# Ledger of designs, part 208: peptides against a protein of PDB entry 2FGR

Target 1, 331 residues: chain A of PDB entry 2FGR
Amino acid sequence: SSVTLFGIVDTNVAYVNKDAAGDSRYGLGTSGASTSRLGLRGTEDLGGGLKAGFWLEGEIFGDDGNASGFNFKRRSTVSLSGNFGEVRLGRDLVPTSQKLTSYDLFSATGIGPFMGFRNWAAGQGADDNGIRANNLISYYTPNFGGFNAGFGYAFDEKQTIGTADSVGRYIGGYVAYDNGPLSASLGLAQQKTAVGGLATDRDEITLGASYNFGVAKLSGLLQQTKFKRDIGGDIKTNSYMLGASAPVGGVGEVKLQYALYDQKAIDSKAHQITLGYVHNLSKRTALYGNLAFLKNKDASTLGLQAKGVYAGGVQAGESQTGVQVGIRHAF

## One batch from the design tools (peptide; made by RFdiffusion4, then SolubleMPNN)

Design b2_p22_8_s1 (from b2_p22_8, 13 letters changed)
Fold by OpenDDE base, seed 4:
Structure b2_p22_8_s1 (fold): chain B 331 residues (1-331), chain A 22 residues (1-22)
Amino acid sequence: as target 1 above (331 residues)
Amino acid sequence: MTITDPELVAKVFEELTSKHLS
């Protein structure tokens, strides 16, 4: 058996030109290029091609030294793996987010990521962004000539909010083709939640694809998220992303990503464009910079996620510019 | 890094537990 201690400390100086009051915010933020984390993982060979595993991972907040404490909310799994794939028990990324966020060139963090995996409807569940779940059982297939899949189910354990009695239930999965330079995936998920104390289904469909040309990589996402309510109508968002990355000088990477969030319930769109650069000082240490622009139209109030500085919304129809410059260190 | 020292592992868990409880 083995135990590995691992982590990432990612801390930055961040600036956004507008908050909800129209004022600028700046300071020391976290997780601009990768989510800062600390974890333990290990495996035990059980023989016959079977392995047991564990994974415990929590987020690190380098700006305040985890003043609010530490937990394993990023992942807390025990697993069995073998020729059949992997079964995981415990809190984790749900299969849909685990696979489909892989097409986000900004690693689902900082001011540049695809923000489609979001609580669009003021859902009252803890994980209504569709990223993780408690009480999760997951299964991941091996890769069969490029084809692979993942499935998950999370128990609600009779969690109630208002009249909703199945809050936290998740069912979802993806199918994918990963072969050489090509990756493509389709994900489907439903999560039970509550909005205004009423039972609501969060339905999600996501299509992702990427192709690595060597000199550059292209990546894209298409997503529909629908909070299905019996009263008040559905809250639907169509999200689109297109990104490109390219190596620079053997030690750097430039990234450009555009996203569109078509928020149907408020008939409003938001446009996000982010330019990022990562400079590798070593295999484990990088400097990075992100420049993001978010344009809200009409009633849209989306804000860039400058974690540790400002991650709230802006005034309706306002644009926001964000900058992050930081250090990422992996161990 | 791979941890092979059980005392170090114990220390890490203790630290993590402390942070979780704080």
Scores: peptide ipSAE 0.007, ipTM 0.394, DockQ to the pose 0.235
Fold by OpenDDE base, seed 3:
Structure b2_p22_8_s1 (fold): chain B 331 residues (1-331), chain A 22 residues (1-22)
Amino acid sequence: as target 1 above (331 residues)
Amino acid sequence: MTITDPELVAKVFEELTSKHLS
């Protein structure tokens, strides 16, 4: 058996030119290139190709020293794995987000990531962004000549909000082809939640693909999120992403990513473009810089996620510029 | 990093989680 302590400390100086009042915000932020984390993991060989595993991981907030405390809300799983694949029990990334966020060149972190995995409808569930779930059982297949899949189910445990009685239930999965330079995946999920105290289904479909040309990598996402409400009509968002990355001088990486969020319920679009650079000082330590521009049209109020500085919205139709410069250290 | 002292690990996590238990 083995037990490994691991983590990332990522802290930055961040600036956004507009908050909800139209004022600038600046200060020390967290998780600009990678989410800061502390975790424990281990495996036990049970013989015959069977292994037991555990994984406990929580987020670190370097700017305030975890003033609100520490928990294992990133992942808290026990697992069995073998020739059949892996079964996990516990809070984790849901299979759809685990696979489909891998196409985000900004690793779902900082001011540059794809923001499609979001609570678009003021859903009252704790995980209405479609990223993680409590009470989750997950299964991941082996890779069969490139083909692989993942499936998950989360129990609602009769959680109620208003008249909704199945809040937190998740069912979803993906199919994928991963072979050499090519990756492609299709994900489908449904989560039960509440909006305005009424039962609502969050349906999600996501297509992702990437290709590594050696000199550069291209990546793309297509997503539809739909909150199906009994009263008031559906809240639908179509999200699109295209990104490219390339190594620079053997020690750096440059990233460029564009995203479009077509928010159908308010007939409003938002455009995001981000330029990022990572400079590796070692295998474990990097400097990074991100520059992001978010243009809201009409009634759109989206904001860049400068965690630790400002992650709220802006006034309707306003544009926001964000900058992060920081240090990432892995151990 | 491989952890060889489980008591040290327990102490670290106790300190980190104490704010959530209060």
Scores: peptide ipSAE 0.000, ipTM 0.310, DockQ to the pose 0.215
Fold by OpenDDE base, seed 2:
Structure b2_p22_8_s1 (fold): chain B 331 residues (1-331), chain A 22 residues (1-22)
Amino acid sequence: as target 1 above (331 residues)
Amino acid sequence: MTITDPELVAKVFEELTSKHLS
C-alpha cells in the first residue's frame, strides 16, 4: 500500500485599509489563492472494483509556523469506493459545501471568495459556517450521464449548549448535472446549533451554475441561509455571486467576481467585488494578486478575510479595500 | 511524494501530533 504526502504552502503580503477601529492592517498572511495544507492520503485496491481509502489533511499557517498547533480538521476520513460511488467516514467538507463552493472562482479562500457559507447569527456550534462537520458520514454517487449527487449526515453525539441539544447535527445533500462545459447544482442543508444558548436550526439552500466557453468561464451562486431561532426571530441572509475567469497568455488566469450579501435581520446589504490574477511559474508554483472591495451599507459590518493579517469586521456602513500578493507552492 | 515505509509514516504522524516543548 502506498501513502502520498502532499501539500500547499500559500503565503502573501496582505493589506486592508480599515479594521474595526478604522485603522489599516498589513503584514504576512496565509492562504490567499489556495488554503495552505499538509496531508497524507492513500488507497488500497480490494479487488472487484472496490477500494479503501484514507485522507488526513490539516491547515498550514506559514506566517507563524502553526503556532496554534497542527490537526487534521480539514479532512480526516476513511472511505470505500467503487462502482456504487464513495462512502466516507470522518470530518470533512459537508456535501453541500464541497459541491457548491466549486462555483466560487476564488476557491473559497483569500479576500475574494464568496462569503455566503458563514455563521451569520453568532451561532455557538463549531462549524456554523456550513463548511465542514465532525462525526460525518457522506456518500457521493458516480456521474451518470452528467447527473451526480452527494448526501451527508453528522451525528450530534448529544452535544449541548445552554438549553440546546443535538448541537452539531447535520443533514444535507446536493443534486448536480456536470457535463462538458456545463455544471449546475442544487444543495440543501440543515444544521442544529445554538444562539444565545437556545436551540437554533441553520437552514441553507444554494443554487450554483457555471459554463466554460473555453475563452472564458462564467459562474454564479444563489444562496439563502436562515438561522431559525425560537426566540428573537429568524436571521436570514440572501447571498448572490457572479464571476468570470479567463486564461491569459497561456500561463495566467484573470478572475473577476461580484457578490451581494442581503442581511435581512439588520436590513443591510454588503457588496463585494474582487479582481484576481494568477501567474503560473510552473505546474507547482504560482504568483498571485488579489484586489478586493467590500462596501457595507447601513448596519453591515462585514470584513474581507485576509487570513493571518485581519479577518474581523469594520464599522457599520464602512467600506474596506484589501490587497494580497503572494506565492503558492504545491508539493 | 510517495511513502511506502510504514515506519516512516508512523514517524511523520508522531512528529505532526506531538506537542513539542518550546
Scores: peptide ipSAE 0.006, ipTM 0.377, DockQ to the pose 0.270
Fold by OpenDDE base, seed 5:
Structure b2_p22_8_s1 (fold): chain B 331 residues (1-331), chain A 22 residues (1-22)
Amino acid sequence: as target 1 above (331 residues)
Amino acid sequence: MTITDPELVAKVFEELTSKHLS
C-alpha cells in the first residue's frame, strides 16, 4: 500500500481590460496554466492483478489561501482496477469531460481554454457545466490496440429543484482511439437539471482529435450542448476549437488556440483566440504567459476566465483582452 | 482540405443526439 501527497501551486498576475461595467480588472489570480490543487492518492495491491485505489483532490486558491475553505470537489474516489480496467466510485470528472478536455491545449485552465463545457442556460444544477458529477460511478476500459472507452452514471438521489425531480442524474461516455501520435474521441452525455424550476435535459455531444507531428501538435474539438426545456424551447450552443502547440528550444512550449461559440438561442457568436507560452525552469517549475482575445458579437456576453481576478461576463457585443503571467510549481 | 460547414456539423450532431436520446 502506498500514499502519495501531490499538488500544484499556480499563481499569476492577471489583467482583463473590461468587466461587466466596462472597467479594467487586475490583480493576483490563480490557476493560469494548471489548476492549483492539493491531493492524496494511493493504491493497495490485492493480488491477482487487482488493485484498490483512492484519490482525494481539492482546488487551491493561492491568492487568498482558500478563504472559502478547502474540499475534495475535484475528485473523491475509491476504485478497483485490474486487467478489466478501472471502476471508480465518487465525485470525479465525468468520463466525457475527462477524455474530451484532453484535447484542449490549455488544459481547461486559465484564460485560454475551450469554454464549451459550460452552463449555457442558467441551469440550476451544481454541475451544469458538464465537467464533474456527484454520486458518480464510472468505468474505464483498458486500451485495446488503441481503442478505449469510458462510461459513467451519477445518481440524482431524488434531488429536486422546483418541479424537477431528477436533478444531478448523469449518463454518458466516450469511445476513443489513442495510438501513437493520433488521438480521436466521441463523447455523449445527458444530465438532468432544472432551468427556471422546470425539468431540463442537458445533452452534450463532443468530437475531439489531435495529432502530434513531433515538431508540432494539432488539436480540435467540435461540440454541441443543448438544454432541452419543457417550456421555452431549447438552448443550443455549437462550439468549435482548433489549436496548435510546438516545443521551443527544448525548454518551452508555445500554444495557439482558436474557439468559436455559436449561441443559437440568442443568435450570437463569440470568438476566442489565445496565445500561450510555458517556460520550464525544471521538471516541476515553470513560468508562463497567456494572451487571450474574446470577441462577442450581437447579444453575446462571454468573458475570459481570469480566476481570482475576474471571471464574469462583459457587455453585449463587447470584446475583452486578457493577460496572465505566472508561476506554476508541482510537488 | 474540405472546410466543414459549421451548420452541417451542427445538423450531424443534432441527428446523432436525437438518435441516441430517442
Scores: peptide ipSAE 0.000, ipTM 0.268, DockQ to the pose 0.012

Design b2_p22_8_s2 (from b2_p22_8, 14 letters changed)
Fold by OpenDDE base, seed 2:
Structure b2_p22_8_s2 (fold): chain B 331 residues (1-331), chain A 22 residues (1-22)
Amino acid sequence: as target 1 above (331 residues)
Amino acid sequence: MTFTDPELVRRVFDELTAAHLA
């Protein structure tokens, strides 16, 4: 058996021109290009093509040295894998987010990512953004001529909030086609949660696709999220994303991504556009810069996610500009 | 980095645990 220590330290200087009070925020932020992390992983060959594995990964906050503590909430799995695919037990990305966030050109981090995987309804569950789950069992198929799939179930363990039972229960999966330059996926998920102490289902459907033209890559997402409340009607958001990336000079990558968040419950839209550049100093070290614009309409209060500086909302109908410049190092 | 020494792995875990408790 082998154990590998691995990680990423990504720290940036970040600026946003507006917070909830209309004031600028700036400082040292984290995870602008990739989420900073520390992890341990290993595999054991059990013979006959069967392998056991473990993966323990936690987030690093380089700006404060993990003042809130270190944990393995990014991933804490034991696995069996072989010709049948992989079964995972433990906290992890849910299959839907694991696959569908792969179409986000900003790697689901920093001020540029697709923000559709969100708690749109003040859900009281710990993972109501639809990204990870506790008590998760996951299965991933091999790739069969391009076709692949993933499925997951998370136990609620009788968690209750108010009158809501089964909080934290997840069921979901995706089907995908990954072949050469083409990737396409459909994901479906339902998570049990609570809003205002009342039982709520978080339903999610996501379609993603990308194509690599060699000189550039195009990527897109279509998502609908519904928080189905027992009282008060559904909170529905339709989210759209289109992005392009291209290599620059053999050592760089430029990215441009647009997203639209149509928040039906408040009849309000938000538009996000982000320009990013990554400059590779080596295979492990990069400099990066992101410039993002978020335009809220009407009652929308979305904010850019400048982790470590400001990740809150803005006043209704206000626009926000964000900048990140940082260093990413992988080990 | 790959660790094959169980004692080294244990020390790393102990240090990480201690850092979390501090």
Scores: peptide ipSAE 0.009, ipTM 0.386, DockQ to the pose 0.244
Fold by OpenDDE base, seed 4:
Structure b2_p22_8_s2 (fold): chain B 331 residues (1-331), chain A 22 residues (1-22)
Amino acid sequence: as target 1 above (331 residues)
Amino acid sequence: MTFTDPELVRRVFDELTAAHLA
């Protein structure tokens, strides 16, 4: 058996030119290139190709030393794995997010990531962004000639909000083809939640693909989220992403990503463009910089996620510019 | 970093957890 302690400390100086009041924000932020984390993991060989595993991981906030506390909300799983794949029990990324966020060139963090995995409808569930779930059982297949899949179910445990009685229930999965330079995936998920105290289904469909040309990588996402309400109609968002990355000088990487968020319920769009650069000082340490532009149209109020500095919205129809410069260290 | 001594890892985590609870 082995136990591995691992982590990432990612801290940056960040700036956004507008908050909800139209004022600039700046300071020390976290998780600009990778989510800062501390974790323990281990495996035990049980023989016959069967392994037991555990994974405990929490987020680190280097700017304040985790003043709000530490937990294992990123992942807290026990697993069995073998030739059949892997079964996980415990809080984790749901299979859909685990797979489909892999196409985000900004690693689902900082000011540049695809923001489609979001609570678009003021859902009252804890994980209405579709990223993680409590009480989760997950299964991941092996890779069969490129084909692979993942499935998950999360128990609601009779959690109620208002009249909603199945809050937190998740069912979802993906199918994928991963072979050499090509990756493509289709994900489907439904979560039960509440909006305004009423039962609501969060339906999600996501298509992702990437191709590594050697000199550059292209990546894309197409997503639709629907918060299906019995009263008031569906809250639907169509999200699109296209990104490119390229190695620079053997030690650097440049990234460019565009996303469009078509928020149907408010008939409003938001456009996001991010330029990023990572400079590897070693295998474990990197410097990075991100420059992001977010243009809200009409009633859209989206804000860039400068964690530790400002992650709120802006005024309707306002644009926001964000910058992050930081250090990422892995251990 | 891989630790072969589970007790050491436990102690480190207990200390880290205690430091967050203090």
Scores: peptide ipSAE 0.000, ipTM 0.363, DockQ to the pose 0.235
Fold by OpenDDE base, seed 5:
Structure b2_p22_8_s2 (fold): chain B 331 residues (1-331), chain A 22 residues (1-22)
Amino acid sequence: as target 1 above (331 residues)
Amino acid sequence: MTFTDPELVRRVFDELTAAHLA
């Protein structure tokens, strides 16, 4: 058996021109290109093509040294794998987010990522952004002729909030085709939660696709998130993303990504455009810069996620500009 | 970085757990 220690330390100087009061924020932030993390993983060969595995991973905050503590909330799994695929037990990315976030050219990190995986309705569940789940069992198929799939179920363990039961229950999965330069996936998920103490279903459907032309990669996402409430009507958001990336001079990568968030419950849209550049100093160390613009219309109050500096909203209808310049180091 | 010493691994886990409880 082997144990591998791994991690990423990503720290940046960040600026946003507006917070909720209309004031600028700036300082040292974290996780601008990749989420800073510390992890342990290992595998044991059990013979006959069967393997046991474990994975423990937590987030690192380089700006404050994890002042609020360290945990393994990113992933804490034990697994069995073989010719049948992989079964995982424990907190992890849910299968839908694991697959569909792969089409985000900003890797769900920093001020530029697709923000569709969000708690759009002030859901009271711990993971109402649809990214991870506690008490999760997941299964991932092998790739056969390009086709692959993943499925997951999370137990609610009789958690209640207000009159809502089954809070935290997740069921979902994806089907995908991954062959050479082409990737395409469809994901479906439902999570039980509460809004205002009342039972609510968080339904999610996501379509993703990418194609690598060698000289450039194109990627896209289409998503609908619907918080289905028994009282007060549905809270629905349609999110769209289109992005392109290209290698530069063998040592760099440029990224451009646009996203639209159509927030139906408030009849308001937000537009996000981000330009990013990564410069590889080595296989493990990079410099990066991100420039993002977020335009809120009407009642929209979305903010860029400059983690460690400012990740809150802005005033309704206000635009926000964000910049991150940082260092990423992997070990 | 890969380790083969199980005692080293245990010490790392103990330190991480203690840091979470402090």
Scores: peptide ipSAE 0.023, ipTM 0.633, DockQ to the pose 0.281
Fold by OpenDDE base, seed 3:
Structure b2_p22_8_s2 (fold): chain B 331 residues (1-331), chain A 22 residues (1-22)
Amino acid sequence: as target 1 above (331 residues)
Amino acid sequence: MTFTDPELVRRVFDELTAAHLA
């Protein structure tokens, strides 16, 4: 059996020019290039090609030393794997987010990530962003000549909010083709939640693709999220992303990503553009800088996620500029 | 970094669990 301790400490100086009051915010932030984390993982060979595994991972907040405590909410799984693939039991990324966020060139963190995996409707469920789930069973196939898939189901355990039943139930999965420079995936998910104390289904469809040309990588996402409410009509958001990355001078990487969030329920769009640079000082340590611009139109109030400094919204129709400069260390 | 020292892993785990319970 083996046990591995692993982690990332990522801390930055961050600035955003507007908060909800129109004032600037600045300070020490976390998780600008990669989410800061501490984890334990291990495997046991059971013979015959069967392995047992565990994975425990929590987020680290370097700016305040985890003042709110430490937990394993990032991942807490036990697994069996073999020629049949892998079965996981426990809190984890749901299969759809695990696969489809891989096309985000900003690794679903900092001020530059694709923000489509979001609670668009003031859903009252704990994981209404569609990223993780409690009480999750997941299955991942092996890769068969490029073809692979993942499926998941999360139990609601009869959780209720208001009159809504089955809150927290998730069902979803993806199919994918991963071969050499090409990756393409289709994900489908439904999560039971509540809005205003009433039963609501969060439906999600996501298409992703990337191609690595060696000199550059292109990546794209197309997503539709619908909160289907019994009263008041659907809250629908169409999200689009296109990104490019390229190595620089053998020790660096530049990233450029654009996203559009078409929020149909409020007939309002938001545009996000982010430029990022990572400079590797070693295999484990990097310096990075991110510059992001978010333009809200009409009733849109989206804000950049400068974790540890300011991650709230802005006034309707206001634009926000964000900067992060930091150090990432992996161990 | 693969730390194969079980004692170090245990110590880290104990510190983390203590921090969660505090």
Scores: peptide ipSAE 0.021, ipTM 0.606, DockQ to the pose 0.191

